# Peptides against a protein of PDB entry 5KEZ: the designs that were tried, part 61

Target 1, 320 residues: chain A of PDB entry 5KEZ
Amino acid sequence: NVAIYNPFRPWWERYQPVSYKLCTRSGNEDEFRNMVTRCNNVGVRIYVDAVINHMCGNAVSAGTSSTCGSYFNPGSRDFPAVPYSGWDFNDGKCKTGSGDIENYNDATQVRDCRLTGLLDLALEKDYVRSKIAEYMNHLIDIGVAGFRLDASKHMWPGDIKAILDKLHNLNSNWFPAGSKPFIYQEVIDLGGEPIKSSDYFGNGRVTEFKYGAKLGTVIRKWNGEKMSYLKNWGEGWGFVPSDRALVFVDNHDNQRGHGAGGASILTFWDARLYKMAVGFMLAHPYGFTRVMSSYRWPRQFQNGNDVNDWVGPPNNNGVI

## One batch from the design tools (peptide; made by RFdiffusion4, then SolubleMPNN)

Design b2_p13_6_s3 (from b2_p13_6, 8 letters changed)
Fold by OpenDDE base, seed 3:
Structure b2_p13_6_s3 (fold): chain B 320 residues (1-320), chain A 13 residues (1-13)
Amino acid sequence: as target 1 above (320 residues)
Amino acid sequence: SLLDAVRDMIRHK
């Protein structure tokens, strides 16, 4: 991915890929392979956060400022380490003036335009699908158990399916023969927008962001909410079917947010309430649970915003 | 959505 130095190596640089090489702040491919092997050998499975909707931001300077040293040029859409070129992006498909998503009520913009400047891959192209599948299959062959598909909301479900249909079975050294990768898709659906979580049920589980948002309000006793109201928690609260839901109290994004879906979100910063929420989540049968493991950073609020929300995990000069 | 806005703010500073 792109190496960002202003601010200094933020966490979100990981979501600006310039190649599918497994050399990042966390280590190189050999180290990753070693980690996967060691984890699998003790029954701990690895699920990769796969960033396949886009490459890096359009405004990032061209050059070799990347975690693996690969050259890239956002301006010309040149990512030779893949390789991608201008033909592999949705620049011509997006009809907004900026090239970015401008209206989330327009499903076509949400899927075909750039997410906050991130160069949007043309996932309708078999070439692009194949490059992504090759990346994911490499990981599967290493021994990962599945994937979180980042920014799934911004990909057409059919394109995702086409990629998934190219995937290998899991590595039989650790998984039963014929096992398929576990897929969960990050879809932010709090209602009121045209793109629905249900659009993605056919590809795997989806993130249920209503879960953390609503649970936060209940635990915080906002709006007169009571714990007793959780008696019909899950589908009774309008959430997706349990067998399609991946649930969580917070994630790396909304942990840094504000407002609806942000302010209600419980985090480790409020330890007591957070433990209550996580405990409830783990005890309740609804959905597939995910527990957040985060870190403290020097929060500094200015005008209601944490100016240090970019801060990544503890590191040694940018290397974790 | 608001969560999308938050995502936009923190991933493209």
Scores: peptide ipSAE 0.056, ipTM 0.796, DockQ to the pose 0.170
Fold by OpenDDE base, seed 2:
Structure b2_p13_6_s3 (fold): chain B 320 residues (1-320), chain A 13 residues (1-13)
Amino acid sequence: as target 1 above (320 residues)
Amino acid sequence: SLLDAVRDMIRHK
């Protein structure tokens, strides 16, 4: 991915890829292989956060300022380490003036335009699908158990399916022969917009963002909500079917958020309430559960926004 | 969505 120095190595640089090389601030490919092996040998499975909707931001300077030193040029859409070129992006397909998503009520913009300036891959092309599949298959062959698909809302479900159809079975050294990778898709669906979580049920599980939002409201006793109302928690609250749901109290994004998408969300900053929410989630039989492991950072609020929301995991001058 | 807006805000170009 790109190496960002202003601010200094933010967490979100991870979501600006320039290659599919397993070479980041976390380590190189050999170290990753070693980690996967050690984890699998003790029954801990690895699920990779796969960033396949896009490459890096369009405004990033060209050069070799990346975690593995690979050259890239956002301006010309040149990513030779893959390789991708201008033919592999949706620049000509997106019809907005900015090239970015401008209206989330327009499904075509949401899928075909750039997410906050991130260069949008043309996933309709078999070439692009194959490059992504090769990346994911390399991980499968190393021994990972599955994937979180980042920004799935911004990909056509059929394109995702086409990629998934190219995937290998899991590594038989640790998994039963014929096992398929576990897939869960990040889809932000709180209602009121054309793209629905149900559009993605055919590909695997989906994130249920209503879960953390509503649970936070209840635990905080906002709007007269009571714990007793959780008796029919799950489908009874309008959530997706349990067998399609990946549930969580918070994630790295809404842990840094505000308003309806953030203020209600419980995090470790409110330790007592957070433990209550996480405990309830783990005890209640709905969905596949995900527990967040995070860290403190020096929050500085200006006009209601944390200006340090970019801060990544604890490090020593960039060394993790 | 509001959650999309938060993500867009914190994921810089």
Scores: peptide ipSAE 0.078, ipTM 0.818, DockQ to the pose 0.169
Fold by OpenDDE base, seed 5:
Formats: sequence, C-alpha cells, structure tokens
Structure b2_p13_6_s3 (fold): chain B 320 residues (1-320), chain A 13 residues (1-13)
Amino acid sequence: as target 1 above (320 residues)
Amino acid sequence: SLLDAVRDMIRHK
C-alpha cells in the first residue's frame, strides 16, 4: 500500500493498495506465512481484510513511496506491480463531475465512482477479476480461512460473485478437502438507501451495522430504550437473517465516528458500557460474532472532531 | 450513508 507520511503512517494507508504483494508494515510474505501456519496449527484461523474495490487515492503522488517499494502512478492509473493501467478503472463509467461518489441514493454512483477519491477498479473486466482472484488464491494457498471483503457496498454483487467463483478450495493441510473460503462482506445498510445487504446474501455473510448502532442506543438508554426490549433481538429488530449476519459492537471506522450512526456506537472509550455490549453479543445466538481488538490513541477534539482519528496502531517510528 | 460519510472523512485521498 501507499506509505503516507503526512500524517505519519495513518491506519487508512493500509486501505490504499498499490499492489497485491504481501509486504506491508505488518511484515513480509514469509512472516505472514509463518504466522498463518502457527495459527492454523493450534486451531486459530485467519481471515484477510481484502481490499479489492479500489487502489490508492487519485491525489497520491506517483513514485515508489509504498510499503514494498513498488512504483505506482495514480494520475495515469499505472500500477505495474499488478499490473493495472487506465483500462482497468471506472473513470469513464462514473458520470459524476468529480469522479467521486456524490449521491449515495444513486446505486450506480456508489458502485462505479470513487469512494473518497480511491481509484475505482473496473470489476466488470475479467482481467481485473482474475488479478484479484490471483491475489486471494495466493492467500488461500498460504492457508487463510477466508476474507472480509472491504467496501463490498461499492462493488456489484455479480462482480464479487465472479471473483469468488475463481477461488480455490482451502488448503487441505488444515481444512477438509473441498472446503470453501469463509466470506463476509462489508455492506453498510442502515436503511433509506437503494443498496441493500440482501443484494449480497448470495456471496456470503454481510456486516449488520444496525446491530452495533441499535445495541449502543439501548445500552446507553437513549430514546427510552430498555434492555428488556432485547428479548426479540436479531431478526425481530429488523436485522438480516442470522445465518447471513456478521455482528459486532464496533469496528475501526465507527470507533472514529460521531453523530447519527456514530455516536451510538460503543467503544472501549466507554469501557463499562462496552463490556456490557460485547458480553451481550457473545451471549446471544444471533449472527456470527466479531470482537474488536483496538488501541488507544491521543484523541484531540476540534469542533467536535478528533483531528487524530488517523492514528494507527502503536509503533516505533513507523515500525510495528 | 452516515457511516459511509464517517469512512469518507477518515480515509483520506
């Protein structure tokens, strides 16, 4: 991914890929392979956060400022380490003036335009699908158990399916022969927008963002909500079917949010309430549970916004 | 979406 130095190595640089090389601040490919092996050997499975919707931001300077030193040029859409070129992006398909998503009520913009300037891959192209599948298959062959698909809302479900159809079975050294990778898709669906979580049920599980939002409201006792109302928690609250849901109290994004959909989210900053929420989640049978492991950072609020929401994991001068 | 807006805010170009 791109190496950003202003601010200094933010967490979100990880979500701006310039190659599919397993060479990042977390380590090199050999170290990753070793970790996967050690984890698998004791029954701990690895699921990779796969960033396949986009490459890096369009405004990032060209050069070799990346975690593995790979050259890239966002301006010309040149990512030779893949390789991708201008033909592999949705620039001409997006019809907005900025090239970015401007209206989330327009499904075509959400899927064909750039997410906050991130160069949007043309996932309709078999070439692009194959390059992504190659990346994911390499991980599968190493021994990962599945994937979180980042920004799935911004990809056409059919394109995702086309990629998934190219995937290998899981590594038989640790998984039963014929096992398929576990897929869960990040789809933000709080209602009121055209893209629905149900659009993605055919590809695997989906994130249920209503879960953390509603649970936070209840535990915070907002709007007269009571814990007793949780008796029909799950589908009874309008959530997706349990067998399609991946549930969580918070994630790395909404830990840094505020306002509607953000302020209700419980995080470790509110330790007592957070423990209650996580405890409830783990005790309740609805959905596939995900527990967040995060870190503290020096929050600095200006006009209600944390100007340090970019801060990544603890590190020693950029070395994790 | 509102949560998308949060992502847009914190994931810079």
Scores: peptide ipSAE 0.068, ipTM 0.812, DockQ to the pose 0.169
Fold by OpenDDE base, seed 4:
Structure b2_p13_6_s3 (fold): chain B 320 residues (1-320), chain A 13 residues (1-13)
Amino acid sequence: as target 1 above (320 residues)
Amino acid sequence: SLLDAVRDMIRHK
């Protein structure tokens, strides 16, 4: 991914890929292989956060400032380490003036335009699908158990399916023969927008963002909500079917949120309430649970926004 | 969505 130095190595640089090389702030491919092996050997499975919707930001300077030194040029859509070129992006498909998503009520924009300037891959192309599948298959062959698909809302479900159909079975050294990778898709669906989480059920589980938002309001006793209302928690609250849900109290993004819905999210900053929420989540059978392991950072609020929301995990001069 | 907006706010730096 791109190496950002202003601010200094933010967490979100990881979500701006320039290649599919396993060479990041966390280590190199050999170290990753070693970790996967050691984890698998003790029954701990690895699920990779796969950034496949996009490459890096349009405004990032061309050059070799990346975690593995690969050259890239966002301006010309040149990512030779893949390789991708201008024909592999949705620049011509997106019809907004900015090239970015401007209206989330337009499903076409959401999927064909750039997410906050991130160069949007043309996932309709078999070439692009194959390059992504090759990346994911490499990880599968190393021994990962599955994937979180980042920004799935911004990809057409059929394109995701086409990629998934290219995937290998899991590594039989650790998984039963014929096992398929575990897939969960990041889809933000709080209602009111045309893209629905149900659009993605065919590909695997989806993130149920209503879970953390609603649980937060209940635990906080907002809007007259009571714990007793959790009696029909899950589908009874309008959440996706349990077997399609990945649930969580918070994630890396909404830890940094604000406003209605965002403010309801419980995080470790509110330790007691957070423990209540996480405890409830783990005790309740609804959905597949994900527990956050986060970190403290020096928050500095200006106009309701944390100007240090970029700060990543504890690191040694940028190396995690 | 609101959470999309939050993500957008965070990631377009």
Scores: peptide ipSAE 0.080, ipTM 0.820, DockQ to the pose 0.167

Design b2_p13_6_s4 (from b2_p13_6, 8 letters changed)
Fold by OpenDDE base, seed 5:
Structure b2_p13_6_s4 (fold): chain B 320 residues (1-320), chain A 13 residues (1-13)
Amino acid sequence: as target 1 above (320 residues)
Amino acid sequence: SLGDRVRWMIRHK
C-alpha cells in the first residue's frame, strides 16, 4: 500500500493498495506465512481484510512511496506491480463530474465511481477479476481461512461472485478437503439507501452495522430503550438473517466517532458499557461474532471531531 | 453513506 507521511503513517494507508504483494508494515510474505502456519497449527484461523474494490487515491503522488517499494502512478492509473493500467479502472464508466461518488442514492455511482477519490477498479473485466483472484488464491494457498471483503457495497454483487468463483478450496493441510473460504462482506446498510445487505447474501455473510448501533442505544439507555427490549434481538429488530450476519460492537471506522451508528457506537473508551455490549453479543446466539482488538491513541477533539483519528497502531517511528 | 463519509473525513485530514 501507499506509505503516507502526512499524517505520519495513518491506519488508513493500509486501504490504499498499490500492489497485491504481501509486504506491509505488518511484515513480509515469509513472516505472514509463518504466522498463518503457527496459528493454524493451534486452531486459530486467519481471515484477511481484502481490499479489492480500489487501488490508492487518485491524488497520491506517483513514485515508490509504498510499503514494498513498488512503483505506482495514480494519475496515469499505472500499477505495474499488478499490473493495472488505465483500462482497468472505471473512469470512463463513472458519469459524475468529479469522478467520485456524489450521490449515494444512485447505486450506479456507488459502485462505478471512486470512493473518496480511491481509484475504482473495473471489476466487470475478467482481467481484473483474475488478478484479484490470484491474490486471494495465493493467500488461500498460504493457509488463510477466508476474507473480509472491504467496501463490498461499492462492488457489484455479481462481480464479487465472479471473483469468488475463481477461488481455490482451502489448504488441505489444515482444512477438510473441499472447504470453501469463509466470506464476509463489509456492507454499510443502515437503511435509506438503495444498496441493501440482502444484495450480497449470495456471496457470503454481511456486516450488520445495525447491530452495534442499536445495541449502543439500548445499553446507553437512549430514547428510553431498555435491556428488556432485547428479548427479540436479531431478526426481530429488523436485522439480516442470523446465518448471514457478521456482528460486532464496533470496528476500526466507527470506533473513531463518525462511523455507521454515530455516537451510539460503544468502544473501549467507554469501558464498562463496552464490556456489557461485548458480553451480551458473545452470549446471544444471533449472528457470527467479531470482537475488536484495538489500541489507545491521543485523541484531540476539535469541533466534535478527533483530529488524531488517523493514528495507527503503536509503532516505533513508523515500524510496527 | 454515513460510513463512507466517515472514511472521507478520516482520510482527508
Scores: peptide ipSAE 0.086, ipTM 0.848, DockQ to the pose 0.164
Fold by OpenDDE base, seed 3:
Structure b2_p13_6_s4 (fold): chain B 320 residues (1-320), chain A 13 residues (1-13)
Amino acid sequence: as target 1 above (320 residues)
Amino acid sequence: SLGDRVRWMIRHK
């Protein structure tokens, strides 16, 4: 991914890929292989956050400022380490003036235009699908158990399916023969927009952002809500079917304020309430649970926003 | 979406 120095090595640089090389702030490919092996050997499975909707931001300077030193040029859509070129992006498909998503009520725009300037991959192309599948298959062959698909709402479900159909079975050194990768898709669906979580059920589980939002409201006792109202928690609250849900109290995005779910989201900053919410989540049978492991950072609020929400995990001069 | 707006803010500071 891009190495960003202003601000200094933010967490979100990881979501701006310039290659599919396993060479990042976390380590190199050999170290990753070693980690996966050690984890699998003790029954801990690895699920990779796969960034496959886009490459880096269009405004990032061309050059070799990347975690593995690969050259890239956002301006010309040149990512030779893949390789991708201008033909592999949706620039000509997006019809907005900016090239970015401008209206989230337009599903086509949400999927074909750039998410906040991130260069949008043409996932309708078999070439692009194959490059992504190659990346994911490499990880599968290393021994990962599955994937979180980042920014799934910005990809056509059929394109995702086409990629998934190219995936190998899991590594038989650790998984039963014929095992398929576990897939969960990040889809932000809080209602009111045309893209629905149900559009993605066919590909795997989806993130249920209503879960953390509503649970936060209840635990905080907002609007007179009581924990007794959780009697029909899950589908009874309008959430997706349990067998399609990936649930969580918070994630890395909404932990940083006003994310999907708004101010109701509980985080470790409110330790007692957070533990209550996480405890409830783990005790309740609805959905597949995900527990956040985060870190403290020096929050500085200006005009209601934390200006340091970019701060990544503890590191040694940018290296974790 | 709200989540995407926050993502925008986070990733462009």
Scores: peptide ipSAE 0.082, ipTM 0.845, DockQ to the pose 0.166
Fold by OpenDDE base, seed 1:
Structure b2_p13_6_s4 (fold): chain B 320 residues (1-320), chain A 13 residues (1-13)
Amino acid sequence: as target 1 above (320 residues)
Amino acid sequence: SLGDRVRWMIRHK
């Protein structure tokens, strides 16, 4: 991914790829392979956060300022380490003046335009699908069990399906023969917008962002909410079917302030209430549960916003 | 979406 130095190596640089090389501040490919093997040998499975909707931001300077030193040029859409070129992006499909998503009520903009300036890959092209599949298959062959598909709402479900259809079975050294990768898709659907979580049910599970948002209001006792109302928690609250839901109290985005769910989201900063929420989630039989493991950073609030919400995870590598 | 806009704010600081 791109190496961002202002601010200094933020967490979100990891979501700006310039190649599919397994070479980041988390480690190199050999170290990753070693970890996957050791984890699988004791029954711990690895699911990779796969960033396949886009490459890096359009405003990032061209050069070799990346975690593995690969050259890239956002201005000309050149990513030779893949390789991608100007033919592999949706610049010509997006009809907004800025090239970015401007109206989330327009599904075509949401899927064909750039998310916050991130160069949007043309996933309709078989070439692009194949390059992504090669990346994911390399991970499958290493021994990962599945994937979180980042920014899934910004990809057409059919394009995702086409990529998934190219995937290998899981590595038979650790998984039963014929096993398929576990897929869950990040779709922010709190209602009121045209893109729905149900559009993606055919590809795998979907993140249910209503879960953490509503649970937070209940545990905080906002607006007279009571724990007894949780008797029909899940589908009874308008959430997606249990067998399609991946549920969580917080994620890396909404942990940092006013994300999906707003101020209702409980985090480790409110330790007691957070433990209650996580405990309830683990005890209640709805959805596939995900528990957050995060880190502290030096929060600094100005006008109600944490100006240090960019701070990345602890790292003493110093090389990458 | 609200979530996407917040991501934008975070990534553009």
Scores: peptide ipSAE 0.092, ipTM 0.848, DockQ to the pose 0.165
Fold by OpenDDE base, seed 2:
Structure b2_p13_6_s4 (fold): chain B 320 residues (1-320), chain A 13 residues (1-13)
Amino acid sequence: as target 1 above (320 residues)
Amino acid sequence: SLGDRVRWMIRHK
């Protein structure tokens, strides 16, 4: 991914890829392979956060300022380490003036235009699908158990399916023969927009963002909500079917502001209430549960926004 | 979406 130095190595640089090389601040490919092996040998499975909707931001300077030193040029859409070129992006397909998503009520914009300036890959092309599948298959062959698909809302479900159909079975050294990778898709659907979580059920599980949002209001006792109302928690509250849901109290995005769920989201900053919410989630039989392991950072609020929400994991002068 | 706007604010700094 790109190496960002202003601010200094933010967490979100991880979501601006310039190659599919397993070479980041977390380590190199050999170290990753070693970690996967050690984890699998003790029954801990690895799921990779796969960023496949886009490459880096269009405004990032060209050069070799990346975690693996690979050259890239956002201006010319040149990513030779893949390789991608200008033919592999949706620049000509997006019809907005800016090239970015401008109207989230237009599903075509949401999927064909750039998410926050991130160069949008042309996932309709078999070449692009194959390059992504090769990346994911390499991970599968190393021994990962599955994937979180980042920004799935911004990809056509059929394009995702086409990629998934190219995937290998899991590594038989640790998984039963014929096992398929576990897939869950990040789709922010709180209602009111045309793209629905149900559009993606055919590809795997989806993130249920209503879960953390609603649980937060109940635990906080907002709007007269009571814990007793959680008796029919799950589908009874309008959530997706349990077998399609991946549930969580918070994630890295909404932990840092008014993301999906807004101010209702509980985080470790509200320790007592957060423990209550996480405990309830683990105890109640709905969805596939995900528990957040995060870190503290020096929050500084200006006009209601944390100006330090970019701060990444603890490090020693950039070294993790 | 609201969530995407937050992502925008975070990733454009």
Scores: peptide ipSAE 0.089, ipTM 0.848, DockQ to the pose 0.167

Design b2_p13_7_s1 (from b2_p13_7, 9 letters changed)
Fold by OpenDDE base, seed 5:
Structure b2_p13_7_s1 (fold): chain B 320 residues (1-320), chain A 13 residues (1-13)
Amino acid sequence: as target 1 above (320 residues)
Amino acid sequence: GSATDFRDYVRKS
């Protein structure tokens, strides 16, 4: 991915890929392979956060300022380490003035325009699908158990399906022969927008952001909500079917006040309430549960917004 | 009440 130095190595640089090389601040491919092997050998499975909707931001300077030193040029859409070129992006499909998503009530913008300037890949192209599949298959062959598909809301479900259809079975060294990768898709659907979680049920599980939002309200005792109301928690609260749901109290975005959930989201900053929420989540038989492991950062609020919400995990001069 | 509308996450600032 791109190496951003202003601000200094923010967490979100990880979501700006310039190649599909397993070479990041987390380590190199050999180290990753070693970790996967060690984890699998003790029954711990690895699921990769796969960023396949886009490459890096359009405004990032061209050069070799990346975690693996790969050259890239956002201006010309040149990513030779893949390789991608100008033919592999949706620039011509997006009709907004900025080239970015401007109206989330327009599904075509959401899927064909750039997410906050991130160069949007043309996932309708078999070439692009194949390059992504090659990346994911390499991970599967290493021994990962599945994937979180980042920004799935911004990809056409059919394009995702086409990529998934190209995937190998899981590595038989650790998984039964014929096993398929576990897929869960990040889709923010709190209602009021045209793109729905149900659009993606055919590809795998979907993030249920209503879960954390509603649970936060209940635990905080907002609007007269009571814990006793959680008796029919799950489908009874209008959530997606349990077998399609991936549930969580918070994620790396909404613990920073971003996106779905708003102020209702419970985080480690409110330790007591957070533990109550996580405990309830783990005890209640709805959905596939995900527990967040995060870190503290020096929050600085200005006009209600944390100006340091960019801060990444603890590091030594950029080295993790 | 009515559905709550939230913008997607920010991957670039």
Scores: peptide ipSAE 0.098, ipTM 0.784, DockQ to the pose 0.090
Fold by OpenDDE base, seed 1:
Structure b2_p13_7_s1 (fold): chain B 320 residues (1-320), chain A 13 residues (1-13)
Amino acid sequence: as target 1 above (320 residues)
Amino acid sequence: GSATDFRDYVRKS
């Protein structure tokens, strides 16, 4: 991914790929392979956060400032390490003046325009689909069990399906023959927008962002909410079907006040309430549960906003 | 700098 130095190596640089090489501040490919093997050998499965909707930001300076040293040029859409070129992006398809998503009520913009400047891949192209599939298949061959598909609402469900149809079965060294990768898709659907979680049910599970948002209000006792109201928690609260839901109390985005959930989201910063929420989630039989493991950073609030919400995970790797 | 901040904007949050 791109190496960002201002601010200094933020968490979100990891979501700005310039290649599909497996080398980041978290480690190199050999280290990753070793970790996957060790985990699989004790029954711990690995699911990769796959960023396949886009490459890096269009305004990032060209050069070799990347975790694997690969050259890239956002201005010319040149990513030779893949390789991608200007033919592999949706620049000509997006009709907004800025090239970015401007109206989230327009599903076409949401899927064909750049997410906050991130160069949007033309996933309709078989070439692009194949390059992504090769990346994911390499991970499958290493021994991963599945994927979180980042920014899924910004991809057409059919394009995702086309990629998934190219995927190999899981590695038979650890999984039964014929096993398929576990897929869950990040789709933020709180209602009121044209893109729906149900659009993606055919590809796998979907993140249910209403879960953490609503649970937070209940545990915080906002607006007269009571725990007794959780009697029909799940589908009774308007959530997606249990067998399609991946649920969580918080994620890396809304932990920082970003994305879906707002101030209702409980985090480790509110330890007691957070433990209550996580405990409830693990005890209640709705959806596939995900528990967050995060870190502290030096929060600095100015006008209600944490100006240090960019701070990445602890890392002392000065080389990558 | 001109680094792009990664945020998934949601109209209703």
Scores: peptide ipSAE 0.033, ipTM 0.736, DockQ to the pose 0.477
Fold by OpenDDE base, seed 2:
Structure b2_p13_7_s1 (fold): chain B 320 residues (1-320), chain A 13 residues (1-13)
Amino acid sequence: as target 1 above (320 residues)
Amino acid sequence: GSATDFRDYVRKS
C-alpha cells in the first residue's frame, strides 16, 4: 500500500493498495506465511481483510513511496506491480463531475464512482477479476480460511460473485478437502439507501451495522429503551437473517465516531457499558460474532470531531 | 438527505 507521512502512517493507508504483494508494515510474505502456519497448527484460523474495490487515492504522488517499494502512478492509473492501467478503472463509467460518489441514493454512482477519491477498479472486466482472484487464491493456498471483503457496498454483487467463483478450495493441510473460504462482506445498510444488504446474501455473510447501533441505544438507555426489549433481539428487530449476519459491537471505523451508528456505538472508551454489550452479544444466539481488539490513542476533539482519528496501532517511529 | 458512509468523514485521499 501507499506510505502516507502526513499524517504519519495513518491506519487508513492500508486501504490504499498499489499492489497485491504481501509486504506491509506488518511484515513480509515469509513472515505472514509463518504466522498462518503457526496459527492453523493450534486451531486459530486467519481471515484476510481484502481490499479489492479500489487502488490508492487519485491525489497520491507517483513514485515508489509504498510499503514494498513498488512503483505506482495514480495520475495515469499505472500500477505495474499488478499490472493495472487506465483500462482497468471506472473513470469513463462514472458520470459525476468530480469522479467521486456524490449521491448515495444513486446506486450506479455508489458502485462506479470513486469512494473518497480512491481509484475505482473496473470489476466488470475479467482481467481485473482474475488479478484479484490470483491475489486471493495465493492467500488461500498459504492457508487462510476466508475473507472480509472491504467496501462491498461499492461493488456490484455479480462482480463479487464472478471473483468468488474463481477461488480455490481451502488448503487441505489444515482444512477438510473441498472446504470453501468463509466470506463476509462489509455492507453499510442502516436503511434509507437503494443498496441493501440482501443484495449480497448470495455471496456470503454481510455485516449487520444495525446491531451495534441499536444495541448501543438500548444499553445507554436512550429514548426510553430497556434491556427487556432485547427478548426478540435479532430478526425480531429487523436485522438480516441470522445465517447471513456477521455481528459486532464496534469496528475500527465507527469507534472513531461517524457513519454507521454514530454516537450510539459502544467502545472500550466506555468500558462498563462495552463489556455489557459484548457479553450480551456473545451470549445471544444471533449471527456470527466478531469481537474487536483495539487500542487507545490521543484523542483530540475539535468541533465535535477527533482530529487524531487517523492514528494507527501502537508503533515505534513507524515500526509496528 | 442522503446517508453517508463513515469513509466520507475520513481523509483517505
Scores: peptide ipSAE 0.079, ipTM 0.805, DockQ to the pose 0.118
Fold by OpenDDE base, seed 3:
Structure b2_p13_7_s1 (fold): chain B 320 residues (1-320), chain A 13 residues (1-13)
Amino acid sequence: as target 1 above (320 residues)
Amino acid sequence: GSATDFRDYVRKS
């Protein structure tokens, strides 16, 4: 991915890929392979956060300022390490003036335009699908158990399906023969917009963001909510079917307090309430559970916003 | 509520 130095190596640089090389702040491919092997050998499975909707931001300077030194040129859509070129992006499909998503009530914009300037891949193209599949299959062959698909609401479900159909079975050294990768898709659906979580049920599980938002409200006793109201927690609260839900109290995005439902989200900053919420989640049978492991950073609020919400995990000059 | 991506509120580029 791109190496961002202003601000200094933010967490979100990981979501600006310039190649599919396993060479990042976390280590190189050999180190990753070693970790996967060691984890699998003790029954710990690895699921990769796969950033496949887009490449890096359109405004990033061309050059070799990347975690693996690969050259890239956002301006010309040149990513030779893949390789991608201008033919592999949705620039011609997006009809907004800025090239970015401007209206989330327009599903076509949400899927064909750039997410906050991130160059949007043309996932309708078999070439693009194949390059992504090759990346994911490489990981599968290394021994990962599945994937979180980042920014899934910004990809057409059919394009995701086409990629998934190209995937190998899991590595039989650790998984039963014929095992399929575990897939869950990040889809933020709190209602009120045209793209729905149900659009993605056919590809795998989806993130249920209503879970953390509503649970936070209940635990905080907002709006007269009571713990006793959790008696029909899950589908009874309007959440997606349990077998399609991946649930969590917070994630790396909403723990930073912005976005819809952000204020209700419980985090480690509210330790007691957070433990209650996580404990409840783990005890309740609804959905597939995910527990957040995060870190403290020097929060600095200005005009209601944390100006340091970019801060990544503890590191040594950008290297974790 | 809004289903807008939380990342829309964070500088990404």
Scores: peptide ipSAE 0.069, ipTM 0.809, DockQ to the pose 0.123

